# Peptides against a protein of PDB entry 7AE7, part 28

Target 1, 321 residues: chain A of PDB entry 7AE7
Amino acid sequence: KVYKDLREFLEVLEQEGQLIRVKEEVNPEPDIAAAGRAAANLGKNQPAVFFEKIKGYKYSVVTNVHGSWQNHALMLGLDKNTSTKDQFYELNRRWDKFPVPPNVVKREAAPCKENVIDKDINLFEILPLYRINEQDGGFYISKASVVTADPEYPDDFNKLNVGTYRIQVKDRDRVGIQALAMHDIAVQLEKAEAENKPLPIAITIGNNPLVTFMASTPVGYNQNEYEFVGALQDGVPMDIVKSDLYDHLYVPAGSEVVLEGHIIPRVRTVEGPFGEFPGSYSGARLQCEVKIDRITHRTNPIFENLYLGIPWTEIDYLMAL

## One batch from the design tools (peptide; made by RFdiffusion4, then SolubleMPNN)

Design b1_p10_8_s3 (from b1_p10_8, 3 letters changed)
Fold by OpenDDE base, seed 3:
Structure b1_p10_8_s3 (fold): chain B 321 residues (1-321), chain A 10 residues (1-10)
Amino acid sequence: as target 1 above (321 residues)
Amino acid sequence: DLDELLEKAK
């Protein structure tokens, strides 16, 4: 089984008994985090939690999508009861199929292009934002697949980077992003900032689960994460589409929300704190700032976000293999 | 239901 988008995966999770659907209206705080903790405490079969209605917001949230070995097996299109050993074997077997180039689809064929916001941008109207941890310094987007390119080689598809980075919402149209020196995005940003130029960026939310998995998996600077997604789909190419603002940036065709913009050169603003682990907050730091210039989104977009708690949580499953 | 989930989260 191959998934085109998050919605196809959520349907399978629900069919397999690996998704809890909350139909009643919830408070964004503390109910989302509390339900995420409860799901993580159910033992070895931790389900995803889908919130249909959130007080003060129009759209839904899903958490704990990658939060179990069963969900991980289903992500690979395997039986949910596939052993961790067999999942690891199959992952490694498929890894050797790299590269599997993606299909570039037309704009009109991409679900992420159903709606466009190009003026009066307000992230709070599109994303049901909440504090993940009680002591967080703000609202975080913790499960985005961030697309950037090498500004010296914008047409080199092998240098297109899809990574997961800590993103704090700073304003209606601004986010802070943690671009650490060890990340490929930091190399690309350094090149842009050397010339005092903005770095084009697309922050994609609610993706094919293998895109999210590969965005959290370190690969070589000259290796494209989308070509690994095709490998992990057992040789089936994934679908990508050009961003609206940039001809050289490609986003997953099925993304729920795409935030297009730029990293502002040589600007650093306070970001954090964020509870990466319970009781362990990374201190507030000066981080990069992104201006959001355009949003595209599916009708009734689903905000996929991480649940962070006591191990084993979703982040541990994403990094375990 | 949500109430059962919230009780398990305590």
Scores: peptide ipSAE 0.022, ipTM 0.658, DockQ to the pose 0.038
Fold by OpenDDE base, seed 1:
Structure b1_p10_8_s3 (fold): chain B 321 residues (1-321), chain A 10 residues (1-10)
Amino acid sequence: as target 1 above (321 residues)
Amino acid sequence: DLDELLEKAK
């Protein structure tokens, strides 16, 4: 099975008994994190947790989408009881199908374009933000697929980067992003900053689970993550759409939320701390700052965010491959 | 109690 978006995957998770739906109103803190921990304690078959109602917010949250080997098997369109060995075998077999170019769909065909916010940007109106860990220095978007391009080669689709980065909400329309020197985004940002130019960016939230998986998987600078998604879909192309602000940036057509903006050149602001692992906080550091200029989103957008709890955490499954 | 919520969701 191939999934067009997060919603199709969540439907399968629910059908397979790998999703808990919380229908009662919860407090964003501490209830979301507490429920994630409780779900992790259910054993090896850790379900996703879907929060339908969050006090003070309009929209829903889902966590722990990649939080088990069963969820991982289902992501690959395999039986949930497929052995880890067979999952790896199938992953490797499909990997060799690279490249599988994506389909570029029209704006009108992309669910991520259902709604637009182009003024009075307020991230808190769109995302049910909460502290993931008790000691976090703020609200984090921890499971976004961030799209950037090479500013010297904006039309080179092979240099389009889709990566996962630590993102702290800094203001209604600003986020801090951790772009480490080893990341492709850092190379692209260096080129933009050399010219004192903004780096165009699209921060995509709530994607096809294979997009999220590939965004967390290092690939070559001249390799496009979307072409690997098509490979991992056993040769079925994924659907992408042009961003609204930038002709050279393409986002998953099915994204729940797309934050379009730019990295402000030569600006660094305090970001952190964040509890990346239980009992381990990365300190506060100076990081890049993104101005959000436009939001597109699906009707009733689902905020997919990372669950961080007792190992094995969702991040452990995303990095185990 | 979130544990009760999780138990009811099974």
Scores: peptide ipSAE 0.020, ipTM 0.654, DockQ to the pose 0.031
Fold by OpenDDE base, seed 4:
Structure b1_p10_8_s3 (fold): chain B 321 residues (1-321), chain A 10 residues (1-10)
Amino acid sequence: as target 1 above (321 residues)
Amino acid sequence: DLDELLEKAK
């Protein structure tokens, strides 16, 4: 099976008994993190947790989507009971199908374009933001697939980068992004900042699970993650759509939320602390700042966020393959 | 059930 979006995957997770739906209203803190920990403690068959109602917010949250081998098998469109060995075999077999170019769909065919916010942007109205860890210095978007391009080669699709980066909410229309020197985004940002130019960015939230997987998987600078998604879909192209602000940025057609904007050149603001691993807080650092200029989103967008608890969390499953 | 989840998280 191939998934067009997060919703199709969540439906399968629910059908397969790999999703817990919380229908009662929860407090963003501490209930989301607590329930995520509880789900992680259910043993080897860790379900996703879907929160339908969050106090003070309009929309839903889902966490722990990639939080088990069963969820990972289902992501690959395999039986949930597929052995880890067979999952690896199938992943490797499909990897060799790279590149599988994506389909560019029309704007009117892209669910991520159902709603547009281009003024009075307030991230808190769209995303049920919460502290993931008790000691976090703010609200984080931890499972976004961030799209950037090489500013010297904006039309080179092979240099289009889709990566996962730590994003702290800084204001209604601003986020901090951790662009480490080892990341492709840092190379692209360096080029933009050399000319004191903004770096165009699209922060995509709530994607086809293979997009999220590939965004968390290191690939070569001249390799496009979307072409790997098509490979991992066993040769079925994924659907992408042109961003609203930038002709050279493409986003997953099915994204729940797309934050379009720019990294402000040569600006650094305090980001953190964040609990990346239990007992290890990355200290507060000066990080890049993104101005959000436009939001597109599905009706009733689902905020997919990473659960970060005790080891063998969702991040470990995303990195283990 | 959230209560069950929260109980298991304690």
Scores: peptide ipSAE 0.022, ipTM 0.631, DockQ to the pose 0.039
Fold by OpenDDE base, seed 5:
Structure b1_p10_8_s3 (fold): chain B 321 residues (1-321), chain A 10 residues (1-10)
Amino acid sequence: as target 1 above (321 residues)
Amino acid sequence: DLDELLEKAK
C-alpha cells in the first residue's frame, strides 16, 4: 500500500488499532505530553495519538506516528506484525529502486494549496503549539520536512534537500532553525550567506510518512529524498508541487501545512533549550532565523509533532533502519 | 485522568 498523505496513513493506523483518537478537549500542556507517555506505557505496540481538540487552538495534533515497529511496518505498506528483520529486508530491496522521480502536480491538484495566508501571519493560528518537554525553552516544530536548494545550482533537482531540523517558534512569523555543519542545509546556507542573500526555505508539516522517514535519513548531497520516497513506495512516484514563492522549491503535494520563507542571512539568535532525549537537553545556542512569508495549508490541518518522553521515542524508530 | 482519556479513545 502507498499513502498520498498523512491522512491516508492515519486512517490505516486507526483501522489497524495503531491510533488512539482523543475526542475530548485537552490542554496543550501538560495533557499532550502526558497522553504520549501513557501511550508509550501501553507496551511494544505503541499507537499514534490523535488529539482532535486542543484548548485555545482551532486544529488538531497527532503524535507518535512513527512510534512503533507496527507503525513502521504499516508505513512500508506491510502487515503490522512484519518482523523488524523482514522490514529491513524489504526496505533494502526497495532502496535499490532509487531513483524514482516524483510527479510534479499542478497547484490546483495539491491539497496543501487549499488555503493561503500571505498577510498577518500567525503560526499560533495554524499550529496548536505546545512545549514538548516541560523544560523546553519554547514551542518546537520537531517533525517538519524542510526543503532547501543549492543557491549556486537552484535548478539542479538532485541538490534539492529535504531534511529534518530542530525548529523553535520565535514569533508569530519567525522560527529558529538548527542548521549544523553536518547537514546539507548548512552547505546551502553558507553559499547564500557568502553573498549576503536569504536562503529560500519551505518548512512542510504533516507529510506522507515515507517523506518524514527520508527527511530523517541521511543521503548524499546530490541525491534527492523524493526519489528515495518513490523507491520506498516500491517504484510508485510521490506527488510534489512547486512552492508558491520559489520556482526551484518543491513540496509534498499532500502536506498539511507549508511554511514558505527565507533564512535571514548572517543573523543568529538564541534558540533552546530542547529536550531531544529523555533526561538530556541540548543547551541554548545561537541559531539561524527564518522569516515566514507565506503559509499554505489543508483545510483543518493536522499538526504532526514528535513524541518525546519514555524510550523508545519516534526518533529511535526513524533512525533504527 | 489521562488513563480515562486513553480508555475512552479505545
Scores: peptide ipSAE 0.018, ipTM 0.656, DockQ to the pose 0.032

Design b1_p10_8_s4 (from b1_p10_8, 4 letters changed)
Fold by OpenDDE base, seed 1:
Structure b1_p10_8_s4 (fold): chain B 321 residues (1-321), chain A 10 residues (1-10)
Amino acid sequence: as target 1 above (321 residues)
Amino acid sequence: MLDELLAKSQ
């Protein structure tokens, strides 16, 4: 099976008994993190947790989407009981199908374009933000697929980068992003900053689970993650759409939320701390700052965020394949 | 609270 978006995957997770739906209103803190931890304590078959109602917010949260081998099997469209070994063999078999170019859909056909916010941007109105860990220095977007391009080669689709980065919410329309020197985004940012130009960026939230997987998987600088998604879909292209602000940036057509903006050149602000692992906090550092200039989102957008409970965490599963 | 939430989600 191939998934067009997060919603199709969540439907399968629910059908397979791999999703818990919390229908009662919860507090953002501590209830989301507490519920995630309890779901993780259910053992090897850790379900996703979907929070329908969050006090003070309009929209829903889902966590632990990639949080088990069963969820990984289902992501690959396999039986949920497929062994880790067989998942690995199937992943490798499909990997050899690279490249599978994506389909570029029209704006009108892209669910991520259902709603637009282009003024008075407030991330808190769109995302049910909460502290993932009690000691976090703020609210984090921890499972976004971040789209950037080479500013010297904006029309080279092979240099389009889709990566996962630590993102702290800094203001209503600003986020900090951790662009480490080993990341392709850092190379692209260096080029933009050399000219004192903004780097165009699209931060996409709530994607096809294979997009999230590939955004967390290192690939070559001249390899497009969307073409690997098509390979991992066993040769079925994924659907992408042009961003609203930038002709050279393409986002998943089915994204729940797309934050379009720019990295402010030569600006660094304090970001952190963040609890990347239980009991392990990365310290506060000076990081890049993104100005959000436009939001597009699906009606009733789902905020997908990372679960960072007791090992195995989602990050452990995302890195284990 | 959470155990009640988990129990109600079954």
Scores: peptide ipSAE 0.022, ipTM 0.693, DockQ to the pose 0.032
Fold by OpenDDE base, seed 2:
Structure b1_p10_8_s4 (fold): chain B 321 residues (1-321), chain A 10 residues (1-10)
Amino acid sequence: as target 1 above (321 residues)
Amino acid sequence: MLDELLAKSQ
């Protein structure tokens, strides 16, 4: 099985008994984080948790999508009871199919383009934002696939980077992003900042689960994560679409939400603290700031966010393969 | 369902 988007994967998770659907209205705090922790405590077969109704918000949240070996097996289109060993063998077998170039679809064929917001941007109207941990310094977007390019080689598709970064919401149209020196985004940002230029960025939320997996998996600077997604789909290309603001940035065609904007050059603002692991907070630090200039989104967008509860956390599964 | 989930986690 190959998934075009998050929704197709959530349907399979639900069919396989790997998704809990919460239909009653919940409070964004503490209920989302509490329910995530509760789901993690159900044992080794941790389900995703889908919240249909969140008090004060219009749209839904899903957490713990990658939160178990069963979910990882299903992500690979395998039987949910496939052993970790057999998942690893299959992943490695498929990895050797790299590169599998993506299909570039037309704008009108991309579900992520169903709705546009280009003025009066307010992230709180589109994303049901909540504190993941009680002591978090704010609201985090912790499971986005962030698209950037080399500003010196913007047309080099092999240098297009799709990565996962810690993102704090700073204002209605501003986010802080943790671009560490070891990340490809930091190399690209350094080039832009050397010239005092903005770095174009697309922050994509709610993707095909293999996009999210590859965005969390380190690859070479001259390797495109989308070409690995096609490999992990056993040679089936994924669908991408050109961003609205930038001709050189491509986003997953099926993304629930796409935040298009720019990293402001040579600006650093306080970001954090954030509880990356239970009982482990990274301190507040000066981080990059993104201005959001345009949003595209699917109708009734699903906010996929990372579950950060009791170990094994969702991040442990994303890093274990 | 939330209450049941929370109850099972205690």
Scores: peptide ipSAE 0.031, ipTM 0.726, DockQ to the pose 0.035
Fold by OpenDDE base, seed 3:
Structure b1_p10_8_s4 (fold): chain B 321 residues (1-321), chain A 10 residues (1-10)
Amino acid sequence: as target 1 above (321 residues)
Amino acid sequence: MLDELLAKSQ
């Protein structure tokens, strides 16, 4: 089975008994993190947790979407009881199908374009933000697929990067992003900053689960993550759409939320701390700052965020390859 | 807490 978006995957997780739906209103803190920890304690078959109602917010949250080998099997469109060995075998078999070019859909056909916010941007109105860990220095978007391009080769689709980066909310329309020198985004940012130019960016939230998986998987600088998504879909192309602000950036057509903007050149602000691992915090550092200039989103968008708790955490499953 | 949340999610 192939999934067009997060919603189709969540429906399958629910049908397979791999999603818990919380219908009662919860407090964003500490209830979301506490429920995630409790789900992790259910053993090896950790379900996703979907919160329909969050106090003080309009929209829903889902966490632990990739939080088990059963969820990973279902992501690949396999039986949930497929052995880890057989999942790896099938993953490797499909990997050899690269490249599978994506389909570019029209704006009017892309669910991520249903709603637009282009003025008075407030991230707190669109995302039910909460502290993932009690000691976090702020609210994090920890499971976004971030789209950037090479500013020297904007028309080279093979240099389009879709990556996962630590993102802290800094203001209503600003986020901090951790772009480490080893990441492809850092190479692209260096080129933009050399000319004192902004780097165009699209931060996409709530995607097809294979997009999220590939955004967390290192690939070559001249390899496009969307072409690997098509390979992992056993040769079925994924659907992408042009961003609203930039002709050279393409986002998943089914994204729940797309934050379009730019990395401000040569600006660094304090970001952190964040609990990347249980009991370990990366200290506060000077990191890049993104200005959000436009938001597009699906009606009643779902905020997908990472569950961080007792190992095996969701990040361990995303990085287990 | 989760058992109560799980019981309420049925």
Scores: peptide ipSAE 0.018, ipTM 0.645, DockQ to the pose 0.031
Fold by OpenDDE base, seed 5:
Structure b1_p10_8_s4 (fold): chain B 321 residues (1-321), chain A 10 residues (1-10)
Amino acid sequence: as target 1 above (321 residues)
Amino acid sequence: MLDELLAKSQ
């Protein structure tokens, strides 16, 4: 089984008993985090938790999508009871199929383009933002696949980077991003900042689960994560679409929300604290700031965000492979 | 359902 988007995966999770649907209206705090912790306490078969109604918001939230070995098996299109060993075997077998180039679809064929916001941008109208941890210094987008390119080689598709970074919402149209020196985005940002130029960015939310997985998996600077997604789909190309603002940025065609903008050159603002690991907060630091210039989104977009709070977290599963 | 989820987690 191959998934075109998050929705197809959530349908399979629900069919397989790996998704809990919360239909009643919940408070964004503390109910989302509490329900995530509750789901994590269900043992080995930790389900995703889908919140249909969030008080004060229009749209839904899903958490813990990658939060179990069963969900990882299903992500690979395997039986949910596939052993961890067999999952690793299959992952490695498929990895050797790299590269599998993505299909570039037309704008009209991309679900992420169903709606456009290009003025009066307000992230709070599109994303049901909440504090993941009680002591977080703000609202985080913790499971986004962030697309950037090399500003010196913008047309080199092999240098297109799709990564997962800690993103704090700073304002209606601003986010802080943690671009660590070890990340490919930091190399690209350094090149842009050397010339005092903005770095184009697309922050994609609610993706095909293999996109999220690969965005969380380190690859070489000259390797494209989308080509690994195709490999992990057993040779089936994933669908990507050109961003609206940038000819050289491509986003997953099925993304629930795409935040298009730029990293502001040579600007650093306070970001954090964030409870990245249970019982530990990464302190507040000066981090990069992104201006959001355009949003595209699916109708009734689903905000996929990480479950954090007690081990095993989604981060633990995403890093364990 | 939330209450049931919370109850099962205890």
Scores: peptide ipSAE 0.047, ipTM 0.759, DockQ to the pose 0.033

## One batch from the design tools (peptide; made by RFdiffusion4, then SolubleMPNN)

Design b1_p11_1_s1 (from b1_p11_1, 5 letters changed)
Fold by OpenDDE base, seed 3:
Structure b1_p11_1_s1 (fold): chain B 321 residues (1-321), chain A 11 residues (1-11)
Amino acid sequence: as target 1 above (321 residues)
Amino acid sequence: AEFVPPRTFAA
């Protein structure tokens, strides 16, 4: 089985008994984080948790999508009871199929283009934002696939980077992003900042689960994550579409939400704290700031966000691969 | 049986 988007994967998780649907209205705090902790405590068979109704918001949240070996097996289109050994063997076998180039679809064929917001941008109207941990210094987008390019080689598709970074909401149209020196985005940002130019960015939320997986998996600077997604789909290309603002940035065609904008050159603002692991907070630091200039989204977008808690959590599954 | 997440492929 191959998935075009998050929705097709959530349908399979529900059919396989790997998704809990919460139909009652919840408070964004503390209920979402509390339910995520409860799901993590279910042992080996940790389901995704889908919140249909959140007080004060219009749209839904899903957490713990990658939070179990059963969910990982299903992500690979395997039986949910596939052993960790057999999952690893199949992952490695498919990895050797790299590169599998994506299909570039027309704008009209991309579900992420169903709705556009190009004025009066307010992230709180489109995303049901909440604190993940009680000590978090704000609202985080923790499971985004962030698309950037090399500003020296914008037309080199092999240098297009799709990565997962810590993103704090700073204002209605501003986010902080943690671009560490070891990340490919930091190399690209350094080139832009040397010329005092903005770095174009697309922050994509609610993707095909293999896109999210590859965005959390380090690859070479000259290797495209979308070509690995095609490999992990056993040779089936994924669908991508051009961003609205930038001809050189391609986003997953099925993304629930796409935040298009730019990293502001040579600006650093306070970001954090964030609880990465129980008892370890990444302290407040000066981080990069993104201006959001355009949003595209599916009708009734699902906010996919990471659950962080006691190991093994969803982050441990994404980082341990 | 303990759930052990897949180990990162260090390339």
Scores: peptide ipSAE 0.008, ipTM 0.573, DockQ to the pose 0.020; fails the geometry check
Fold by OpenDDE base, seed 4:
Structure b1_p11_1_s1 (fold): chain B 321 residues (1-321), chain A 11 residues (1-11)
Amino acid sequence: as target 1 above (321 residues)
Amino acid sequence: AEFVPPRTFAA
């Protein structure tokens, strides 16, 4: 089984008894985090938690999508009860199929392009934002697949980076991003900032689960995460679409939300604190700031966000495979 | 590039 988007995966999770649907209206805080903790505490069969209604917001939230070995098996299109050993075996077998180039689809065929917001951008209207941890210094987008390119080699698809980074919402159209020196985005940002130029960025939310998995998996600077997604799909290419603002940035065709913008050169703003995995707080630091210039999104977009807390959490599973 | 959240195992 291959998934085109998050929705196809959530459907399978629900069919396999690996998704809890919360139909009653919840408060963004503390209910989402509390339910995420509760789900993480259900033992080895931790389900995803889908919140249909969040007070004060229009759209839904899903957490703990990768939060169990069963969910990982299903992500690989395997039987839910596939052993961790067999999951690793299959992962390794498929890894050797790299590279599997993605399909570039037309804009009209990309679900992430169903709706456009290019004025009066307000992230709070599109994302049901909440504090993941009680002491978080703000609202975090913790499970985004962030697309950037090498500004010196923008047309080199092998240098297109799809990574996961800590993102704090700063304003209606501003987010802070933690671009650490060890990350590929930091190399790309350094090149842009050397010339005092913006770094083009697409922050993608609610993806094919293998995109999210690969965005949270270290690969070489000259290796494209989408080509690994195709490998992990057992040789089936994933679908990508050109970003609206940038010809050199490609986003997953099925993304629930795409935040297109730029990292503001040589600007640093306070980011944090944040409750890191596995329950330590990182102090507040000066981090990069992204201006959001355009949003594309699916109708009734699902905000996929990570639950972070005491191990074992979703991130432990994402990093364990 | 991966966001590796720091694994701070509070013992």
Scores: peptide ipSAE 0.019, ipTM 0.587, DockQ to the pose 0.040; fails the geometry check
Fold by OpenDDE base, seed 2:
Structure b1_p11_1_s1 (fold): chain B 321 residues (1-321), chain A 11 residues (1-11)
Amino acid sequence: as target 1 above (321 residues)
Amino acid sequence: AEFVPPRTFAA
């Protein structure tokens, strides 16, 4: 089975008994993090947790989407009881199909384009933001697939990068992003900053689960993550659409929310602390700042965010592959 | 009272 978007995957998780739906109104804090911890305590078969109603917000949150080997099997379109060994075998078999180029769909065919916000941008109106850990210095977007290109080679599709980065909300229309030197985004940012130019960026939230998987998987600088998604779909291309602001950036057609903007050149602001691993807070550091210039989103967008707790957490499953 | 999310002040 191949999924077009997060919604098709959540439907399968629910059918397979791998999703808990919370229908009562919850408080953003502490209820979302508490329910995530409770789900982690259910043992090895950890379900996703879908919160339909969040006090003070209009939209829903889902957590722990990748939080079990059963969810990983289902992501690959396998039986949920497929052994870890057989999942790895199938993953490796499909990996050899790289590259599988994506389909570029028209704007009118892309669900991520259903709604547009181009003025009075307020991230809190679109995303039900909460602190993941009690000691976090702010609200984090922890499961975004971030799209950037090489500013010297913007039309080289092989250099289009889709990565997962730590993102702190800084204001209504600003986020901090952790671009480490080992990440492909840091190479692209260095080139832009050398010329004192903004780096175009699209921060995508609530994707096809294989997009999120590939965005968390290191690949070569000249390898496109979307072409691996097609390989992992056993040769079925994924659907992408051109961004609204930039001709050279493409986003998943089915994204729940797309934040389009730019990294401000040579600006660094305080970010953190954030609880990356149990018991270790990364100290506050100076990080890059993104200005959000446009939002596109599906009607009733779902905010997909990481569950962080005691190992094995969702992040441990994403990094163990 | 509507939950007003605490604004993270940009330092």
Scores: peptide ipSAE 0.007, ipTM 0.474, DockQ to the pose 0.183
Fold by OpenDDE base, seed 5:
Structure b1_p11_1_s1 (fold): chain B 321 residues (1-321), chain A 11 residues (1-11)
Amino acid sequence: as target 1 above (321 residues)
Amino acid sequence: AEFVPPRTFAA
């Protein structure tokens, strides 16, 4: 089975008994984090947790989507009881299908383009933001697939990077991003900053689970994560669409929310602390700042955010494969 | 390259 978007995957998780739906109104804090911790404590068969109603917000949150081996099996379109060994075998078998080029769909065919916000941007109106950990210095977007390109080779699709990065909300239209030197985004940012130019960026939230998986899996600088998604879909191309602001950036067609903007060159602001794995708080650091210039989103967007807590969390599963 | 958020400690 192949999933076009997060919603198709959540439907399967629910059908397979791997999703808990919380229908009562919850407080963003501490209830979301508490429920995530509770889900993590359910042992090996940890479900996703879908919060339908969040006090003070319009939209829903889902967490722990990748939070179990059963969820990983289902992500691969396998039986939920598929062993970790067999999942690994199948993953490796499919990996050899790389590259599988994505389908570029028209804007009108992309669900992520259903709604546009280009003025008075307020992330709090679109995302039910909460502190993931009690000691977090702010609100984090922890499960975004971040799209950037090489400024020297913007039309080289093989250099298009789709990665997961720690993103702190800094203002209504600003986020801090942790671009470490070991990340492909840091190479691209260095090139942009050398010329004192902004780095174009698309922060995509609520994706096809294999996009999120590949956006947490290191690949070569000249390898496109979308082409691996197609490989992991057993040769079925994924659907991508051009960003609205940048011709050279492509986003998943099914993204729940797309934050389009730019990394401000040579600006560093305080980011953190964040409750890192394994329950260590990273100190506050000077990190890059992104200005959000445009949002596109699905109607009633689902905020997929990472559950962070005591291992095994969804991070552990995302890193273990 | 993707930021894998750090693992939280088991209590």
Scores: peptide ipSAE 0.022, ipTM 0.621, DockQ to the pose 0.039; fails the geometry check

